# Ledger of designs, part 107: peptides against a protein of PDB entry 2FGR

Target 1, 331 residues: chain A of PDB entry 2FGR
Amino acid sequence: SSVTLFGIVDTNVAYVNKDAAGDSRYGLGTSGASTSRLGLRGTEDLGGGLKAGFWLEGEIFGDDGNASGFNFKRRSTVSLSGNFGEVRLGRDLVPTSQKLTSYDLFSATGIGPFMGFRNWAAGQGADDNGIRANNLISYYTPNFGGFNAGFGYAFDEKQTIGTADSVGRYIGGYVAYDNGPLSASLGLAQQKTAVGGLATDRDEITLGASYNFGVAKLSGLLQQTKFKRDIGGDIKTNSYMLGASAPVGGVGEVKLQYALYDQKAIDSKAHQITLGYVHNLSKRTALYGNLAFLKNKDASTLGLQAKGVYAGGVQAGESQTGVQVGIRHAF

## One batch from the design tools (peptide; made by RFdiffusion4, then SolubleMPNN)

Design b2_p15_4_s4 (from b2_p15_4, 6 letters changed)
Fold by OpenDDE base, seed 2:
Structure b2_p15_4_s4 (fold): chain B 331 residues (1-331), chain A 15 residues (1-15)
Amino acid sequence: as target 1 above (331 residues)
Amino acid sequence: DDEAEDAYLAEVLSR
């Protein structure tokens, strides 16, 4: 048996020029290049190609020292793996998010990431962003000549909100092709939730692809999220992302990513563009800077996710500019 | 082993 302690501390100075009142916010923020985390993991060889594993991982908030406490809500799994692939039991990334967020060049954190994995409908479930689930069973195939897949089911355990009786149920999966410079994936998921105390299905379809040209990487996402409500009609968002990254001088990486969030229920679009730079001081330590611009149109109120400083919305139709400059250290 | 370290760091830096 082995046990590994691991983590990331990522802390930044962040600025956004507008909050919900139209005022600027600035301060010390977290997780601008990678989500700060502390984890324990290990494996046991059971013989015959079978392994047991565990993974416990929680988010770290370096700005306040985890004043709200520490938990293993990032991942808390036990697993069996072998030639058949891997089965995981416990809270984790749902298979769809685990695969499809891999196309986000901003590592699903900070002010630059693809924000499509979101609660678009004021869903009352704990994980209505489609990222993680409690009570999850997951299965991941091996890679077969590039082809791979993942599937998951989360039990609702009869969780109720209002008249909804299956809140937190997840079913989903992906199919993918990962071979050399090419990655492509299709993900499908449904979560049971509530909106306004009424049963609601959060349906998600996501397409992702990336290609590494050596000198640059291109990545893209196409997503539809639909909160199907019996009353008030569906809340549908079509999200699009296109990003590029390139190595700079052997020690740096530049990233540019654009996203469009077409929020159909409010006939409103938001445009996000982010420029990022990472400078590797070592394999473990990097400096980074992000510059993001978010343009809301019409009734859109999206805000950049400057975690630890300001992650709220803005006034309808307002634009927001954000900056993060920070240090990431991995151990 | 640099390769083992790189693999470890890739796993740590995973999303």
Scores: peptide ipSAE 0.612, ipTM 0.953, DockQ to the pose 0.860
Fold by OpenDDE base, seed 5:
Formats: C-alpha cells, structure tokens, sequence
Structure b2_p15_4_s4 (fold): chain B 331 residues (1-331), chain A 15 residues (1-15)
C-alpha cells in the first residue's frame, strides 16, 4: 500500500465593496483559485486488476489556521476499483456536483465560480447546496469510448427536522461524453430536506458542456434547482453560465465567466461576471487575481464568496464588486 | 517523470 500526503494552500488579499450593511470588507481570505486542503490518500493493489483505495481530505483556512478545527468533510472515502469502475463509500462530492462543477472555469471556488449549487430556499439540511453528502455510496463507470456515468445514493439514517423525515437522503447521477476536446453531461439529483420544519425535495437538473479549441476553451452550464415544498409552493432558480479561458503565453491563463441566476420565487435576477488571471510561477505555485461584479436586481441579495473576508449577502437590488489577489501552492 | 508529476498535480488540483 502507498500513502500520499497532499494539499493546497491558497491565500489571498480580498476586497468587497458591499456587505449586508452597505459597507466595504477587506482582509486576508482563502481559496481564491483552488480550495485550500490537506489530504491523505493511498491505494493497494489486490491483484487481478482490483485495487482498494482511501481518500481523506479536509479544508484548510490559512488566514486563521483552522481556528474552528479540521475535519475530513471534503472527502472521507474507502473504495474498490477495477475494470468495472469505482465504488466509493463515505462522504464525498455527490456524483452530480463532481461532474457538473467541472465546467466551472473558476473550479467552484473564490469570487468567480458558478453559484448555482446553492441552498436557494433556506433548506435546513447540512448539504442543501447539492455539493456533498454524508453516508454516500457512489459508483463511477469507466470511460467507454467517451461515454461515462456516475451514480450515488446517500442514506438519511432516519434523520428528522421538524415534521420532515428522510432528511439527507440523496439520489442522483450523471451521464457524460468525454472525448478529446469535447465534454458534455447531464446530471439529475434529488435530495430530501426541510424548509421551515416541513418536508422539502431539492430537485436539480444540470446540463454542462465544454470544448477546448486549443487556443481557448468554452464552457457552459444550464441548471434548474427546485425546492418542492408541501406548503408554500416551489422555490425555483434557473442558473446559466458561459465562460471562456485561454492560455496566455506558456505560463498564464485568462478566464472570463458570466452567470445569470433567475430566482423565480422572488421574480429577481442576479448577474455575475468575473475576470480571472492565473500566473504559474511553477507547476505547483501560482499567483492569481480575480475581479468579479455581481449585479442584483429587485429582491435579489446574492453576495460574492470572498471566503475568509465576506461571504454574506447584500441589500436587495445592490451590486457588489469583489477582488482577490493571492498565492496558490500545491504539494 | 514529468507525466507522473502532471498526473499527480492534476489530481491534487481537482475540485
């Protein structure tokens, strides 16, 4: 068996011009280009093409030294893999988020990412953003001529909130085609949760595609998230993303991404546009800068996720500008 | 081996 220690330390200076009070926030933030993490992983060859694996990974907060503690909530899996693919047991990215966030050019982190994977309805479940699940069993197929799929089920373990039962149950999966420059996928998920102590289904459908032209990459997402409440009607958000990235010389990458969040329950839209640049000092170390604009309309209160500085909302209809400049190091 | 390092870093830098 092998054991590999790995991680990322990503720390930035961040600024946002608006918080919930209308004031600016600035300071040292985390995870602007990649989520900072510490992990252990390893494999054992069992013979006959069968392998056992483990993966333990937690988030690092470089600004405060993990003052709130450390855990393996990013991933804590044991697996078997072989010609049949991979089965994973334990907390992980749910298959839908694992695949569909791959189209986010900002790697689902910092002030620029696609924010569609969100708790849109004040869901009371621990993972109502649709990103990860506890008690998860996942299966990933091999790639068959480009075609691949992933499926997952998370046990609720009879968790209750108010009158809601089955809280934390997840079922979902994706189908994909990944071949050369093309990636395309469809993801479907349902998660059981509660809103106001009442049973609620979080339904998600996501389409993603990307194409690498060599000189540039285009990427897109189409998502609908619906919190189906027994009382009070559905909370639906349609989220759209279009992004482009291009290499700049041999050492740089520029990214531009637009997202639209059409929040149907409040008849309000938010527009996000982000410009990012990464400068690779080495294979392991990069400098980066992000500039994001978030325009809320009407009752929308979305905020940019300047983790470690400010990740809250803004006043209804307010616009927010965010900046991050930082260092990413991978080991 | 540059390829092995690139593969390792791709996994580390995964989302």
Amino acid sequence: as target 1 above (331 residues)
Amino acid sequence: DDEAEDAYLAEVLSR
Scores: peptide ipSAE 0.598, ipTM 0.950, DockQ to the pose 0.914
Fold by OpenDDE base, seed 4:
Parts: structure tokens; sequence; C-alpha cells
Structure b2_p15_4_s4 (fold): chain B 331 residues (1-331), chain A 15 residues (1-15)
């Protein structure tokens, strides 16, 4: 058996020009280029091509030293793997998010990422963003000539909120083609949750694709989320993303990403554009900067996710500008 | 081995 300690410490100075009161926020934030983490992982060869694995990973908050505590809520899995693929037991990224967030050029963190994986409906479930699940069983196929898939089921364990009795149940999966410069995927998921104490289905469909041209990479996402409510009608959001990245001078990477969030229930759009730069000081250490602009229209109140500084909404129809400048170190 | 380090770091830097 092996055990590897690993992690990332990513800390930044962040600024947003508006909060919910219209005031600026600034300070020390975390996870602007990569989510800060501490993890333990290992494998055991069981012979015959079978391996056991474990993975324990928690988020690190370098600004306060994890004052709210440490946990393994990022991933806490035991696995069996072999020629059949991999089966995982425990909290993890759900298969749909694990695959489809790979097209986000901002690594699903900071002020630049695709925000489509969101609780759009004030869902009362802990994971109503569709990113992770408790009580998860996942299966991932090998890659067969580019084709691969992942499937997952999370037990609700009879979690109740109001009259909802299946909160936290997940079923979902993806199919993908990953070959050379091309990646393309389709993901489907349903989660059981509650909105206003009433049973609600969070349905998600996501298409993703990327192509690496060597000199640049293009990436795109198309997503629809629908919180299906028995009363009050569906809360539907169509989210779109297009991004490009390019290496700069052998030591840097520039990223540009646009997203549109068409929030149908409030007939309101939000536009996000982010410019990012990463400067590698080494293989393990980078400086980075992000500049994001979020334009809310009409009743939209979306805010940039400047973790550790401000991640709340803004006033309806207001625009927000965010900046992060930080250090990422991986070990 | 640089390749092993690169693979390790790619895995650590995964989302």
Amino acid sequence: as target 1 above (331 residues)
Amino acid sequence: DDEAEDAYLAEVLSR
C-alpha cells in the first residue's frame, strides 16, 4: 500500500466593487486559481489487475487557518479499480460535474469559473449546485478508443425537508469522447431536493466540448438546469460558456472566458466575462491574476465568487467587477 | 522523473 500527502495552498488579495448594499469588498481570499486543499490518497495492488484505493480531501482556507474546521467534504472515497474501470464509494464530485466542469478554463473556482453548476432556485439541499453528493456510488469506465462514461447514484437516506422525503438523492451520468486534442461530453442528472419545504427535482443537462489547437485551447459548455416544483412552476436556467486559453512565453497562460446565464423564471440574463493570467514561477508555484466583469440584467442578482472576501449577490440589474491576485502552491 | 512529477501535479491540480 502507498499513502501520499498532497495539497494546494492558493491565497489571493481580492476586490469586488459591489456587494448587496452596493459597497465594495476587499481582503484576503482563497482558491482563486485552484481550490486550496489538503489530501491523503493511496493505492493497494490486490493482484490480478485489481487495485484498492482511498482518497480523502478537504478544503483549506489559508486566510483564517480553517477556523470553521477541516473535513474531507471535497472527496472521501474508497475505490476498486481494474480493467473494468473504477467503482467509488463515498462523497465525491458527482459524475456529471466531474466530467463537465473539466471544460471550465478557470478550474471551477475563483471569480472566473462557469457558474452554471448552481443552486438556481433556493433549493434547501446541501448539494443543490449539482457538484458533489453524499452517500455516492460512482462508476467510471475505462477509455475505449476515446469513448468513456461515468455513472452515479447517491442515497437520500430518507433525508426530509418539509414534506420532501428524498432530499439528496442523485442519479446521473455522462458519456464522453476524449481523443487527442478533442474532448466532448453529454451529462444528465437528477437530484431530489426541496424548495419552500416542497419536493423538487433538480434536472440538469450539460454539453461540453474542447479542442486543443496546440497554440490555443477552445472550450464550451451548454447547460440547462430545471428545478421542477409542483407549485409555482419550474425554475429554469440556460447557461452558456465559451472560453479560450493560450500559453504565453513558455511560463504563462492567458485565459478568456465568457458565460451567459439566462434565468427564465425571472426573465433575466447575466453576462460574465473573465480575463485570467497564470505565471508559473515553477512547476509547483504560480502567480495569478483574474479580472472578472458580471453584468446583471433586469431582476438578476448574481455575484462573483470571491471566496473569503465576498460571494454574495448584488442588487438587481447591477454590474460587479472583481479582481483577484494571488499565489498558488502545490505540494 | 519529470514525467512522474508532471503526472502527480496534474492529478493534484485536478478540480
Scores: peptide ipSAE 0.617, ipTM 0.955, DockQ to the pose 0.905
Fold by OpenDDE base, seed 1:
Structure b2_p15_4_s4 (fold): chain B 331 residues (1-331), chain A 15 residues (1-15)
Amino acid sequence: as target 1 above (331 residues)
Amino acid sequence: DDEAEDAYLAEVLSR
């Protein structure tokens, strides 16, 4: 058996021009280009094409040295893999987020990412953003001439909040085509949760696609999230993303991404535009900069996710500008 | 092996 220690330390100076009070925030933040992490993984060849695996991964907060502690909430899986694909047991990215966040050019972190994978309804479940689940069983197929799929089920274990009795149950999956420059995927998920102590279904549908032209990559997402409450109307958000990236001078990458969040329950839109640049000093070390604009309309209060500095909302209808400049190191 | 290092780093840098 082999054990590999791996990780990323990503730390930045961040600024946002508005918080919930309308004041600026600035300081040292984390995870602006990639989520900072520490992990352990390994595999064992069992013979006959069968392998056992494990993966333990937690988030690192370089600004405070993990003052709130360390855990393996990013991933804590044991697996079997072979010609049939891979079965995983344990907390992980749910199959829908694992596949569909691959189309986000900002690596699902910092001030630039697609924010559609969100708790839009003040859901009371711990993972109501649709990104990860506890008590998860996942299956991933091999790639068959481009076609692949993933499926997952998470047990609720009779977790209750208010009158809701199945909190944390997840069922979901995706189908995809990945061949050469083309990737396309459709994901469907349902998660059981509570809103205001009442049972609620978080339903999600996501379509993603990307194409690599060599000189540039285009990527897009279409998502609908619905919190279907037993009492009260649906809380629905339609999220749209379009992004482009291009290599620069053999040592850098420029990224531009637009997203629209149409929040139907409050009849309000938010527009996000982000420009990013990554400069590779080596294969392991990069400098980066992100510039993001978030325009809230009407009752929308969304904020940019400047982790470690400010990740809260703004006043209704207010716009926010964010900047991150940092160092990423992978080991 | 540069290819093995590139594959390792791609996996580490995954989301």
Scores: peptide ipSAE 0.612, ipTM 0.953, DockQ to the pose 0.901

Design b2_p15_5_s1 (from b2_p15_5, 9 letters changed)
Fold by OpenDDE base, seed 2:
Structure b2_p15_5_s1 (fold): chain B 331 residues (1-331), chain A 15 residues (1-15)
Amino acid sequence: as target 1 above (331 residues)
Amino acid sequence: MEFLLGEDPETLPPA
């Protein structure tokens, strides 16, 4: 059996030119290029091609030293794996987010990521962003000539909010083709939640694709998220992303990503564009810089996610500019 | 039990 201790400490200086009051915010932030984390994982060979595994991972907040505590909410799984694939028990990324966030060139982190995996409807469930779930059983297939899939179910355990009695139930999965320079995936998920104390289904459909041309990589996402409410109508968002990355001088990477969030319930769009650069000082240590611009239209109030500095919204129809400059260290 | 420190960060899932 083996146990590996691993982690990432990513800390930055961040600035946003507007908060909800229209004021600038700046300071020391976390997780600008990669989510800061501490983890333990291990495997045991059980013979016959069967392995047991565990994974315990929590987020690190380097700016405050985890003042709110440490937990394993990123992942807390036990697994069996073999020629059949992998079965996981415990809190994890849901299969849809695990696969479809891989097309985000900003790794779902900092001020540049695709923000489609979001609670668009003031859902009252703990994981209404569609990223992770408690009480999750997941299955991942092997890769068969490029084809692979993942499926998951999370138990609600009769969690209630208002009149909603199945909060936290998840069912979802993806199918994918990963072969050489090409990756493509389709994900479907439904999560039960509550909005205003009433039962609501969060439906999600996501298509992702990427192609590595060697000199550059292109990546894209198409997503629809729909909170189906019995009262007040559906809250639907169509999210689009297109990104490109390229190696620079053998030690750097430049990234450019655009996203559009078409928030149908408020008939309002938001546009996000981010330029990023990563400079590898070593295999484990990098410097990075991100420059993001978010333009809200009409009633849209989205904010850039400068974690540790400001991750709130802005006034309706306002634009926000964000900068992060930081160090990422992996151990 | 073997105890290992550090991994290739590229093998770690993003978010």
Scores: peptide ipSAE 0.074, ipTM 0.771, DockQ to the pose 0.837
Fold by OpenDDE base, seed 5:
Structure b2_p15_5_s1 (fold): chain B 331 residues (1-331), chain A 15 residues (1-15)
Amino acid sequence: as target 1 above (331 residues)
Amino acid sequence: MEFLLGEDPETLPPA
């Protein structure tokens, strides 16, 4: 049996030129290149190719020293794995987010990520961004000649909000082809939630693909998120992403990513462009810089996620510029 | 029980 202590401390100086009042914000932020984390994981060989596993992981906030406490809300799983794949029990990334966020060149964190995995509808559920779930059972297949899949179900445990029942129920999965330089996947999910105390289904479909040309990698996402409300009509967002990354001088990586968020319920678009650079000082330590520009149109109020500094919205139709410069250390 | 320090960070899920 083994137990591994692991983590990432990622802390940055961040700036955004506009908050909800139109004022600039700046300071020390967290998780600009990777989400800061502390975890324990381990395995036990049970013989015959069967293994037991555990994984406990929580977010670290380096700027405030976890002033609000520490928990294992990133992942808290026990698993069995073998030739059949892996079964996990406990809070984790839902299979759809685990797979489809892998196409985000900004690692689903900082000011540059694809922001499609979002609560677009003021959903009242704890995980209405479609990223993680409580009470989750998940299954991941082995890779069969490139083909792989993941499935998950989260129990609602009769959680209610207003008149909505089954809140927190998740069902979803993906199918993928991962072979050499190519990755492609399709994810489907439904989560039960509430909006305004009324039952709402969060439906998500995501297509992702990437290809590594050696000299550069291209990556793309197509997503539709729909909050189906019994009253008031659907809240639908179509999100698109295209990104490229390239190695620089053997120790660096440059990234450029564009995203479009077409927010149908408010007939408004937002455009995000991010330029990032990572400089590896070692296998474990990197310097990084991100520059992001977010252009809201019409009624759109999206803000860049400068965690620890400012992650709120802006005024309708306003543009926001963000900068992060930081250190990432993995242990 | 062998206490191992973190494996290659490239093996960690990004999100």
Scores: peptide ipSAE 0.055, ipTM 0.752, DockQ to the pose 0.788
Fold by OpenDDE base, seed 1:
Structure b2_p15_5_s1 (fold): chain B 331 residues (1-331), chain A 15 residues (1-15)
Amino acid sequence: as target 1 above (331 residues)
Amino acid sequence: MEFLLGEDPETLPPA
């Protein structure tokens, strides 16, 4: 049996030129290149190819020293694995998020990531961004000649909000083909939630693909998120992403990513473009810089996610520029 | 039980 202690401390100086009042924000932020974390994981060989596992992981906030506390909300699982794949019990990334966020060249964090995995409708559930779930059972297949899949179900445990009686129920999964330079995946999910105290289904479909040309990698996402309300029209967002990355001089990586968020309920679009650079000082330590532009049109109020500095919205139709320069250290 | 310190950051889930 083994236990591994691991983590990342990622801290940056961040700037955004506009907040909700039109004022600039700047300071020390976290998780600009990778989410800062502390984790414990381990395995036990049970014989016959069967293994037990555990994983406990929480977010670290280096700017305030976790003033609001520490928890294992990133992942808290026990598992069995073998030739059949892996079964996990506990809070984790839902299978759709775990697979489909892998196509985001900005690692689902900082000011540059694909923001499609979002609560688009003021959903009242704790995980209405479609990223994680409580009370989750997950199953992941082995890779069979490139083909693989993952499935998950989360219990609502009769959680109610207003008239909604199944808040937090998740069902979803993906199918994928991962072989050499090619990755492609299709994910489907439904989560039960509430909007305005009324039962709402958060339906999600996501297509992802990437290809590594050696000298560069291309990656893309197509997503539709739909909050189907029992009363009122659907709140639908179509999100698109295209990105490229390339190694630079054996010690660096440059990344460029564009995303479009077509927010149908408000007939408004937002455009995000991000340039990133990572400079590896070692295998464990990197310097990084991100430059992001977010253009809101019409009624769109999206903001860049400069965690620890400003992650709120902007005024309708306003553009925002963000910068992060930081250090990532992994242990 | 073996206690290991440190992991390759490139093998960690991004999210």
Scores: peptide ipSAE 0.125, ipTM 0.797, DockQ to the pose 0.838
Fold by OpenDDE base, seed 3:
Structure b2_p15_5_s1 (fold): chain B 331 residues (1-331), chain A 15 residues (1-15)
Amino acid sequence: as target 1 above (331 residues)
Amino acid sequence: MEFLLGEDPETLPPA
């Protein structure tokens, strides 16, 4: 049996030129290239190809020293794995986010990531961004000739908000083909939530693909998120992403990513473009810089996620520029 | 029981 203590401390200086009042924000932020974390994990060989596992992981906020405390909300699983794949019990990334965020060249972190995995409708559930779930059972297949899949179900445990009585129920999964330079996936999910105290279904469909040409990687996402409300009509967002990355000088990586968020319920679009650079000082330590531009149109109020500095929205139709420069250290 | 310190971050979920 083994136990591994691991983590990432990622801290940056960040700037955004606009907050909700139109004022600039700057300071020390966290998680610009990778989410800062502390974790414990372990495995036990049970014989016959069967293994038990555990994983406990929480977010670290290096700028304030976790002033609000520490928890294992990133992952808290026990698992069995073998030739059949892996079964996990506990809070984790839902299968759809675990797979489909892998096409985000900014690793779903900092000011550059694809922001499609979002609570688009002021959903009142704790995980209405479609990223993680409580009370989750997950199953992941082995890779068979490139083909793989993952499935998950989260219990609502009769959590109620207003008249909604199934809040937090998740069902979803993906199918994928991962072979050599090619990856492609389709994910489907439904989560039960509430909006305005009324039962609402968060439906999500996501297509992802990437190809590694060696000299560069291309990646793309297509997503539709739909909050189906009984009153007030559906809140639908179509999100698109296209990105490219390339190695630089054997120790660096440059990334460029564009995303479009077509927010149908408000007939408003947001455009995001991000340039990123990572410079590896070692396998464990990197310097990085991100430059992001977010253009909101019409009623759109999206903000860049400069965690620890400013992650709120902006005024309707306003553009926001963000910068992060930081250090990532993995241990 | 083996106690290991640190892993390659590339093997970890990004988010």
Scores: peptide ipSAE 0.148, ipTM 0.822, DockQ to the pose 0.856; fails the geometry check

